# Ledger of designs, part 233: peptides against a protein of PDB entry 3EFO

Target 1, 262 residues: chain A of PDB entry 3EFO
Amino acid sequence: SQLADLYKSCETDALINFFAKSAFKAVLHQPLKVIREILVNQTAHMLACYRKNCASPSAASQLILPDSMKVLPVYMNCLLKNCVLLSRPEISTDERAYQRQLVMTMGVADSQLFFYPQLLPIHTLDVKSTMLPAAVRCSESRLSEEGIFLLANGLHMFLWLGVSSPPELIQGIFNVPSFAHINTDMTLLPEVGNPYSQQLRMIMGIIQQKRPYSMKLTIVKQREQPEMVFRQFLVEDKGLYGGSSYVDFLCCVHKEICQLLN

## One batch from the design tools (peptide; made by RFdiffusion4, then SolubleMPNN)

Design b2_p29_6_s4 (from b2_p29_6, 14 letters changed)
Fold by OpenDDE base, seed 5:
Structure b2_p29_6_s4 (fold): chain B 262 residues (1-262), chain A 29 residues (1-29)
Amino acid sequence: as target 1 above (262 residues)
Amino acid sequence: SAKYQREPYLLPVFEELKEEMDRIASSLP
């Protein structure tokens, strides 16, 4: 059907861009709580319409998502937890205003990265490969105490190091003998010159090349205070300031869909 | 303009998410 075709063409990346801009515009004249409720309602209505008119026959209470929107709940939850819509103590009013303005001008590719960051396992790099490592899910569950991860969202770049990161990699990246010797105050990696360092710098360069804004690098050591800020970018996890996990959000949407269809 | 295309290195994440959504959706009451 024509409606089914519409849902097939309605990609999550485009939807989240639209919802984000709509919501961020609404911040100027509506309370944040109301905006969040509207976003949830809009999501539920869209999916209820699909369930009613486009989905294959199934149990009436079953949640059914079109393929093009299967990750919409994840992105929507990321939007709902964004500092513009959910204020965080560590984020200033000026920063919120800045992010709001940035998102209002973002294209689909930029907003996609902004709401769901790239998280790359740097410790798995093949120095002989020209390909970027496969990204992993933005969750604490994907981090490893033995690992090193690069996170980027178009505005910020983080290099996260596990407490048990391999000394040889630490030496390769920072030219220091151990985790304890890493200086987290630096915003640039040293030019060590070995293949691993060069590969990491290349990856960082590739990530930066496609983005309109220069990303500041923050080095984060596991179990140090700045890690708490880093964890806020693990967008699948439950937030500290009222944000739900994507699973909890999905349950909420499901309940609302059921209410709409009853 | 060319249609937006997701970067290849992100595809495994989204495929995994889609599969997980299917699992969760099927388990919801």
Scores: peptide ipSAE 0.475, ipTM 0.864, DockQ to the pose 0.695; fails the geometry check
Fold by OpenDDE base, seed 1:
Parts: sequence; structure tokens; C-alpha cells
Structure b2_p29_6_s4 (fold): chain B 262 residues (1-262), chain A 29 residues (1-29)
Amino acid sequence: as target 1 above (262 residues)
Amino acid sequence: SAKYQREPYLLPVFEELKEEMDRIASSLP
């Protein structure tokens, strides 16, 4: 059927861009609560429609999605938790307005990165390789106290350091003897000149080259107050201000789909 | 998708997300 072809060929990247721009436009005329409810309903209805009209016979309780749409819920949850749709006390009205305007002009590639950041385990770098390390899921559960991670969303870049980060890596990156000596006020890494430092700088450069905006670097130490800001970019986790975890959101959507199909 | 092909270092994340979806879907009544 035409519907089957539509869903099978559906590009999640384009959909989330569309939903984001539509929702952010609606913010000017509708309450945030209503907008969020509409987005959840649209997600459930879309997936329910596929299940009803496109999927092969299966159990009514089984959620069936084409491969291209399996990541739609995670992006939708990220959208729902964005500061434009879910107000956060730590974010000013000006910042919210700025982000809204930016997203309204973002292309598909930019919006993807914006809503689901890339999180790279820097402590696993192979200084002899020119390839980027494999990214990990944006969740605190994937962080390690012994690790160093780079997070980027096209607007911000964070270098997160675990409390037990290897001293040799600390020295390699910052030219200081220990975690305690790291200055988190700096926005540029020092030019240390060793292979590890050069590799990290290369990675940061590659990430920056793909984006239209210059990303400010923020150095974050685990368990310090500024880490709370960093944690807001771990989009799969439960939000502090009413946002659901990815798992909880999936459960919610699944239940709604089942109700629609009954 | 073209996105995954262009960014190979992101592939593990998206594969895990898809698997998570499948696991959750199969575990719910």
C-alpha cells in the first residue's frame, strides 16, 4: 500500500526536524503543556497507524516499527525535554528565545545533533588512529569515574572528567599533575604538544568543522556544581524538571499505541 | 540511512537504541 511505502521510506531525521520546527512555532500561540501533549499524541498515532495498516499480523501488544523509525521515539523525547518546550529555571528567557530561533533555521543534520548529542569516550583514544572513537549513548550510565568524555551538540562542547581520571591523561591534556589542578575556567585546551593532546585537538577540530557555529568549550569536573549543566545534555536520562527518561517514554508511547489499537 | 553511513562512529549508538526499542516492546503487555 501507499501507506506502507511511506512508512518504510520514512526518514526519522526529517521528521524530527519537522516536528521541532512545528512545535517551536506553536510556542508563540499555544501553552507548552498543550504542545507537548500534541507531540506525544502525534507520535503514538503515527506509530499506531503503521502497526495497523502496514505491519504483518502480530500480537496486538507488540510494537512493530520499520528500522528507519525505531529511533523516532528517542528523538521525540529529546524534543519534549528541550528548554523551549520545557522551561528550566537555570535557562533564561533570552537563551530560550535564542535556541528557538536557531532550531527554526536548522537543517536536518544540525537538528539531529542538537537534540541527541554525540558523546565520545576520549580516554579510549588511539593516538595512532585518525578515526573518531565509537560514540556512546547519552546517559550517565555510560560515563565512568575513570573516564574522560567529549560531548557536542553543535552549539556547545563539553569535556567531562571523572574524579578518577588517569593522571597521565590529565597531564597529557592540561599539563597539570592531577585532577584537582585542572582549571575549569579556561575555554581552550593548552598546546601541550604530545600525541594525545594533538589527537584530542584533531577530534575537536573534526567535530567543529561539520557545524556552522563555533562551539564554546566547557571543561567539567565530575561532582562539581557545573556538572549539573552538563547532565542536562545526557538526554536519555530523566530530566530534573519533568522530562521522562527514554525508557519511561517508550513505555508511555507503547501503552498509548495499544489503547489506540483496541 | 545516509546519516549513519556518513558518521560511522555513531553507528553503535543507534544500533543500541534500536535494540532497546525492540527489548522494551517485547517486554510490555
Scores: peptide ipSAE 0.440, ipTM 0.843, DockQ to the pose 0.571
Fold by OpenDDE base, seed 4:
Structure b2_p29_6_s4 (fold): chain B 262 residues (1-262), chain A 29 residues (1-29)
Amino acid sequence: as target 1 above (262 residues)
Amino acid sequence: SAKYQREPYLLPVFEELKEEMDRIASSLP
């Protein structure tokens, strides 16, 4: 019961912070492949231990996690796919070094957001409401060609626009008549002054105020070159450079857990 | 997590992730 209580009391955000810092420290003296393997092994061992000691025998073959740990795998996968642990050609050595250094100093709340960004459907905003829209899963599957989404991870902020984004919203945000007229070189939204623009700016402000770092805004148009960078923040999706999808990662972890329990 | 609890607009993602975990877990061999 004591062990069960311990696992139930675990916080995924704290665990990810710990794993991230330990892994990022290890980058200095271990190959990335080894670090990734260690992280997977540690995750599997932890979860296997829980199942062995806390789960019912009937559930031994199932990946059953404490409620607080059910999201650990997704965050772990995000960590494994981070440019510090998974080299990406588009990310410079300096950028990787910078991110590594930042994470090493991040608190629990910051690191969690960093590894799993907030993705907000801006096109669903109620200008009469002060509430932020409900975030969606960080996956391309949650995007829509008709939608406008704000993504933030504490360091970067993206405004993604679908190719079929409503012209009225485009006009409201950018003061241009259509998607084609949006200037993706902009790093600041114009002061349009309508309720929708004001609401969006307010949301952006709220998100920014909660973070210790100033987030640069990147405007991203669907199907344009900058979208490739944006898609790297859709952390649940399969990576372009060796990163697994969340589902694939879960399968891997599950297999390893089963092996450990045999 | 405490993070999701502090930010209500993130709660749906958190709950969905947990549900997804359960679904995937049940579908795995």
Scores: peptide ipSAE 0.578, ipTM 0.907, DockQ to the pose 0.549; fails the geometry check
Fold by OpenDDE base, seed 2:
Structure b2_p29_6_s4 (fold): chain B 262 residues (1-262), chain A 29 residues (1-29)
Amino acid sequence: as target 1 above (262 residues)
Amino acid sequence: SAKYQREPYLLPVFEELKEEMDRIASSLP
């Protein structure tokens, strides 16, 4: 059916862009709670509609989605947890307003990256390779105390350092002997000039390419206060201020779908 | 579609996310 074809051809990144702009516009005249409820409802109804009207008959409890729509919930959850829709004390009103305005002007590719950041395990870099390391899911569970990770969402860039980060990598990146010596007030990496430093800088450059805004770099040490801000970009995790984890959100949506189909 | 052509280094994340969706969908009553 035409409807089935529509859902099968649905592009999640375009949908997220639409939902984000719609929601962020609604912030001006609707309570945040209402907006969030609408988004959840829309998500459930959309998926339920597909299941009911487009998918082949199957068990009611089985949610069968086209491949492209399987990632819609994660983006929706990210949207729901965004500081524009979910106020957080660590985010100023001005910052919220700024983000709202930015998203309103974002293209599809920009909003996709914005809502689900790239998280790269740069401690695994092979200086002999020109390839970027495989990204990992934006969750604390994918971090390691021995690791160094680069996170970017098109607006911000974070370099997260585990408390047990390899000293040789710290030396390579920062030209300091240990984790304790890293100055987190810096917004630029030093030009150390070794292959690892050069490769990291190259990766950062690649990530910055084709982005409309210059990303500010923030150095984050594990277990220090600024890490709390960084963790808010781990969008799959449970939020500190009312946001659900990705898994919890999936469960919630699934239950809602089941109710709609009953 | 061309729009879903992700950078190669990002592909594993999206595949894993899709698998997570499938897993949850199959495990919940």
Scores: peptide ipSAE 0.561, ipTM 0.900, DockQ to the pose 0.667; fails the geometry check

Design b2_p29_7_s1 (from b2_p29_7, 11 letters changed)
Fold by OpenDDE base, seed 5:
Structure b2_p29_7_s1 (fold): chain B 262 residues (1-262), chain A 29 residues (1-29)
Amino acid sequence: as target 1 above (262 residues)
Amino acid sequence: DVIIRFVDGKPLEEDVEAILDEAAARVQL
């Protein structure tokens, strides 16, 4: 059917880009609560329509997603949790306005990274290897007190340091003896010149490649105030100010789909 | 199709993990 073909040809990244721009445009004349509700409704309606008209019969206890949209709910939740649609006190009005404007001009690839950041466990780097660390999921559960992580979303770059980060790595990156000595006011890494420092800078360079904006670097110490900002980029997790975890969002969507089909 | 199974109103962890793992892997360096 035409409808089945439509879902097959659907690209999640394109949809998210569209929904983001539509929602961010709507901010100009609709309450944020209404915009969020519309996005949830649209998600539920799309999936309900698929279940009704395209999907094979399945138990009501199951959520059915077309292959092309398997990660759509992930990104939709990220969109709903974005500071533009879900005001967070730790983010200034100017920052929200800025992000809104930027997203309005983003291409598909840019918005993909923007809504679901890349999180890299750089403490696992092998300076003798050309292999880059595999990205981990954007969740606190993937962090470790002993770890050092790099997060990037195309606009911001965070270097997160666990309270028990290896002193040798701290020295390698910052040329200071301990975690306590790290100055989080710095926006540039020092050029220490050792292999680890060079490798980290190389990775940062790769991440910056093909991105339209120069990402500002923020150094984040675990358990310090700036970590609260960092944690907002762990998009799978429950937000501090009303944003749902992915699991909670799925429950919400599933419930609404069931209501639509019953 | 991708199926997420629900038990007691909550999605199964393994079904969720598979999708989230893919999400994390989508962005390439």
Scores: peptide ipSAE 0.732, ipTM 0.966, DockQ to the pose 0.863
Fold by OpenDDE base, seed 1:
Structure b2_p29_7_s1 (fold): chain B 262 residues (1-262), chain A 29 residues (1-29)
Amino acid sequence: as target 1 above (262 residues)
Amino acid sequence: DVIIRFVDGKPLEEDVEAILDEAAARVQL
């Protein structure tokens, strides 16, 4: 059917870019609560329509997603949790305004990374390999107290260090003897010159060269106050200021779809 | 189609994990 063909041709990254710009434009004229409700409703309606008109019959307990939209709910939840739509207190008014303005001009590739960041386990680096480490899920459950992680979303770059990070890696990166000696006020890594430091700098360079904006580096120590800001980028998790986990979001969407179809 | 199964009002972990793993992998593209 024509409708089935339409869903097949849809691209998640294009859709999320559209929804983001639409929502961020609406911020000027509509309450944030209303905007969030509209986004959830639109998601539910799109999927309900697919189930009703395009999908094969299945149990009511199941949520059916077109292949082209399999990760759309993931990004939709990320959009709903963005500081522009939630107005998180830890983010300044100027920063919110800045992010809103930037998203309004972002292309599809930029908005993809912006809403779901890249999180890399730096502690697993092989200095003899030119391959980047595989990205991990943006969730607290994927962090390790013994690990070091690099997060990038196209605007910001964070280097997160667990409280039990290996001293040899700390010395390799920062040229200091321990976790306690790391200066989190720095915005640039020192040029230590060892293979591990060079590899990390290379990775950071690769990430940066693919993005249109210069990303500021923030060093984050686990359990220190600035970590709270970092945790807001773990987009799969439940937020502190009204944002749902992905699982909770799925439950809400599924429930609404069922209501629409019954 | 991709199916997420629900039991007792909650999505199955394995179905959720499969999608989220793919989401994380997409960032590297």
Scores: peptide ipSAE 0.731, ipTM 0.965, DockQ to the pose 0.859
Fold by OpenDDE base, seed 4:
Structure b2_p29_7_s1 (fold): chain B 262 residues (1-262), chain A 29 residues (1-29)
Amino acid sequence: as target 1 above (262 residues)
Amino acid sequence: DVIIRFVDGKPLEEDVEAILDEAAARVQL
């Protein structure tokens, strides 16, 4: 059917871009809570319509997603958890305004990265290889106390350090003897010059080169106060100040779909 | 279609993980 073809042709990244810009525009005229509710409602309606008119018969307990939209709820949750829509108190008014304006001008590729960041396990780098580590899921469960991770969303770059990060890597990156000696007020990595440092800088450079805006680097130590800011970018997890985990969001969407179809 | 199965109001972990793995895999350098 024409409707089925429409769903098959949908592009998640385009939809998220559209929803983001629509929501961020609405911030000027509507309460944030209302905007979030509308987004959830729109998501549920889209998926309910698909189930009713396009999807193959399935148990009512199941959530059915067209292939083209399989990750749409992931990104929708990310959008809902964004500081522009949640108004997190730890984020300044200026920063929220800045992000809002930037997103309003973002293309599809930019908004994709912005809402679901790239998280790279830097501690797994093989200095003998030109291959870059595969991105991991944006969740605390994918971090390790022994690990070092680089997160980038096109606007911000974080270097997260586990409390048990290898001293040799810390020395390689920061030229300090231990985790405790790392200065988190730094916004630039020192030019240490060893292969590991150079490789990390190369990766950071590659990430930056593909983005239209210069990303400010923030060094984050696990279990220190600034880590809470970093955790905002772990978009799969339950957030502070009303942000839902992806699982919780799915439950909400599923419940609303069921209500629409019953 | 992608199916997420729900039991007792909660999605099955394996179904969720599959989607989230794909989400992470979409990120390119």
Scores: peptide ipSAE 0.732, ipTM 0.966, DockQ to the pose 0.862
Fold by OpenDDE base, seed 2:
Structure b2_p29_7_s1 (fold): chain B 262 residues (1-262), chain A 29 residues (1-29)
Amino acid sequence: as target 1 above (262 residues)
Amino acid sequence: DVIIRFVDGKPLEEDVEAILDEAAARVQL
């Protein structure tokens, strides 16, 4: 059907880019609560329409997504949790304004990374391999106290260090003997010169080269104050200031779809 | 189509994980 063809052509990245720009524009004229409600409503309506007109009959206990939109709810939740729409107190007014303006000019590829960051397990680097570590899900469940993770969203870069990070890696990266000696006020990694340091710098360079904006590096120690900011980029999890986990968001969307169709 | 099953108002973990794994894999260096 024509409608089925339409949904097939609705790529998630394009949709999220559109919704983000629409929402961020609306911030100037509508309450944030209303904007968030509209986004949820639009998501539910789109999916309800698909279920009604395109999808095969299924149990009410199921949420049906077209293939082209399978990750749409993921990104929609990320959008809803963005500081521009959620107004997290830990984010300055200037930063919020800056992000709003940047998103308004972002292409599809940029907005994709912006809303769902890349999280890399740096502690798993094989210095003998040219392969980069595979990104892990943006959730606290994927972190480890023994791990070191690099997070990037196109605007910010974080190096997160577990309290039990390997001393040899800490020394390799920072040229200090232990976790306690790491100075988190630095925004640049030292050029230690060992293979591990070089590889990490290479990875950071690759990430930066693909993006139009220079990303500021923030070094984050687990259980220290800056970690609270970092955790807000773990977009799958429940937010500190009201943002839903992906699971909770799915429940909300599913419920609304059912209400629309019943 | 992709289906996420719900039980007692909550999505099944395996169905959620499949989607989220794909999301995390979308951007590669």
Scores: peptide ipSAE 0.734, ipTM 0.965, DockQ to the pose 0.871

Design b2_p29_7_s2 (from b2_p29_7, 12 letters changed)
Fold by OpenDDE base, seed 2:
Structure b2_p29_7_s2 (fold): chain B 262 residues (1-262), chain A 29 residues (1-29)
Amino acid sequence: as target 1 above (262 residues)
Amino acid sequence: DVLIRFVNGKPLEEDVEAILDEAAARVQL
């Protein structure tokens, strides 16, 4: 059907880019609560329409997504949790305004990374390999106290260090003997010169080179104050200031779809 | 189509994980 073809052609990245720009534009004229409600409603309506008109019959206990939109709810939740729409108190007014302006000009590829960051397990680097570590899901469940993770969203870069990070890696990266000696006020990694340091710097360079904006590096120690900011980029998890986990968001969307169709 | 099954109002973990794994894998260096 024509409608089925339409859904097949709907690319998630393009949709999210559109919704983000629409929402961020609306911030100037509508309450944030209303904007968030509209986004959820639009998501539910789109999926309800698909279920009604395109999808094969299925139990009400199932959420049906077209293949082209399988990750749409993921990104939609990320959008809803963005500081522009959620107004997290830890984010300054200037930063919020800055992000709003940037998103309004972002292409599809940039907005994709912006809303769902890349999280790399740096502690798993093989200095003898040219392969980069595979990104892990943006969730606290993927972090480890023994790990070191690099997070980037195109605007910010974080190096997160577990309290039990390997001393040899800490020394390799920072040229200090232990976790306690790391100065989190620095925004640049020292040029230690060992293979591990060089590889990390290479990775950071690759990430930066692929993006139009210079990303500021923030070094984050687990259990220290700056970690609260970092955790807000773990977009799958429940937000500190009202943002839903992906699971909770799915429940919300599913419920609304059922209400629309019943 | 992709199906997410719900039990007691909660989506099944395995169905969610599959989608989230794909999301995390979408951007590669």
Scores: peptide ipSAE 0.705, ipTM 0.962, DockQ to the pose 0.872
Fold by OpenDDE base, seed 5:
Structure b2_p29_7_s2 (fold): chain B 262 residues (1-262), chain A 29 residues (1-29)
Amino acid sequence: as target 1 above (262 residues)
Amino acid sequence: DVLIRFVNGKPLEEDVEAILDEAAARVQL
């Protein structure tokens, strides 16, 4: 059917880009709560329609996603949790306005990274290897007190340091003896010149290469105030100010789909 | 199709993990 073909040809990244721009445009004349509700409704309706008209029969206890949209709910939740649609006190009005404007001009690839950041466990770097660390899921559960992580979303770059980060790595990156000595006011890494520092800078460069904006670097110490901002980029997790976890969002969507089909 | 099974109103972890792992892997360096 035409409808089945439509879902097959659907691209999640394009949809998210569209929904983001539509929602961010709507901010100009609709309450944020209404916009969020519309996005949830649209998600539920799309999936309900698929279940009704395209999907193979399955138990009501299951959520059915077309292959082309398997990660759509992930990104939709990220969109719903974005500071433009879900105001967070730790983010200034100017920052929200800025992000809104930027997203309005983003291409598909840019919005993909923007809504689901890349999180890299750089403490696992092997300076003797050409292999780059594999990205981990954007969740606090993937962090470790002993770890050092780099997060990037195309606009911001965070270097997160666990309270028990290896002193040798701290010295390698910052040329200071311990975690306590790290100055989080710095926006540039020092050019220490050792292999680890060089490797980290190389990775940061690679991340920056295909992005249209120069990402500002923020150094984040675990358990310090700026970590609260960092944690908002861990998009799978429950937000501090009303944003749902991915799991909670799935429950919400599933419930609404069931209501639509019953 | 991708199926997410629900038990007691919660999605099964393994079904969720598979999707989230894919999400994390989508962005390439």
Scores: peptide ipSAE 0.709, ipTM 0.963, DockQ to the pose 0.866
Fold by OpenDDE base, seed 3:
Structure b2_p29_7_s2 (fold): chain B 262 residues (1-262), chain A 29 residues (1-29)
Amino acid sequence: as target 1 above (262 residues)
Amino acid sequence: DVLIRFVNGKPLEEDVEAILDEAAARVQL
């Protein structure tokens, strides 16, 4: 059917880009709560329609997603948790306005990264290899107190240091003896010159080269106040200021779909 | 189609993990 063909052609990244721009435009004339409700409603209606008209029969207890939209709820939750739609006290009005304006001009690839960041376990780097570390899921459960992680979303870059980060890595990256000596006010890594430092800088360079905007580096120590800002980018997790975990969001969407169909 | 099974109102972890793993992989350079 024409409807089935439509769903097959609806790519997640394009949809998220559309929904983001629509929502961010609506911020100018609608309450944030209403905008979020509309987004959830639209998601539920789209999926309910698919289940009713396109999907193969399945148990009512299951959520059915077309293949082209299998990660749509992930990104939709990220959108709903964004500081533009979910105002957070640690984010200034100017920053929210800035992000809103930027998203309005983003292409599909940029908005994808913006809403679901890249999180790299750089403590696993092999200086003898040219391979980049595989990204991990944006969840605190994937972090390690012994680890060092680089996060980037196209606008911001964070270097997160676990409280038990290896001293040798601290020395290699920052040229200081220990975690306690790291200056988190710095936005640039020192040019230490060892292979590990060089490799990290290379990775950061590669990330930056793929993005149209210059990302300032924020160094974050675990359990210090600035980490709270970093945690907002762990988009799978429950937010501090009303944002749902992905699991909770799925429950919400599933419930609404069931209500629409029953 | 991708199916997420729900038990007692909660999605099964294995069904969720498969999707989230893909999401994380999509942003890799």
Scores: peptide ipSAE 0.714, ipTM 0.963, DockQ to the pose 0.891
Fold by OpenDDE base, seed 1:
Structure b2_p29_7_s2 (fold): chain B 262 residues (1-262), chain A 29 residues (1-29)
Amino acid sequence: as target 1 above (262 residues)
Amino acid sequence: DVLIRFVNGKPLEEDVEAILDEAAARVQL
């Protein structure tokens, strides 16, 4: 059917870019709560329509997603949790305004990274390999107290250090003897010159060269106050200020779809 | 189609993990 063909041709990254720009434009004229409700409703309606008109019959207990939209709910939840739509006290008014303006001009590739960041386990780096480490899920459950992680979303770059990070890696990156000696006020890594430091700098360079904006580096120590800001980028998790986990969001969407179809 | 099964009002972990793993992998593309 024509409708089935339409869903097949849909691209998640294009859709999320459209929804983001539409929502961020609406911020000027509509309450944030209303905008969020509209986004959830649109998601539910799209999927309900697919289930009713395009999908093969399945149990009502299942959520059916077109292949082209399998990760759409992931990004939709990220959008709903963004500081522009879900204002957070730790984010200044100027920063929110800045992010809104930037997203309004972002292309599809930029908005993809912006809403779901890249999180890399830096502590697993092989200095003899040119391959980047595989990205991990943006969730607290994927962090390790013994690990070091690099997060990038196209605007910001964070280097997160667990309280039990290996001293040899700390020395390699920062040229200091321990976790306690790391200066979190720095915005640039020192040029230590060892293979590990060089590899990390190379990775950061690769990430930066693919993005149109210069990303400021923030060093984050686990359990220090600035970590709270970092945790807001772990988009799969439940937020501190009303944002849902992905699992909770799926439950809400599924429930609404069932209501629409019954 | 991709199916997410729900039991007792909650999605199955394995079905969720598969999608989220793909989401994380997409960032590297």
Scores: peptide ipSAE 0.705, ipTM 0.962, DockQ to the pose 0.867

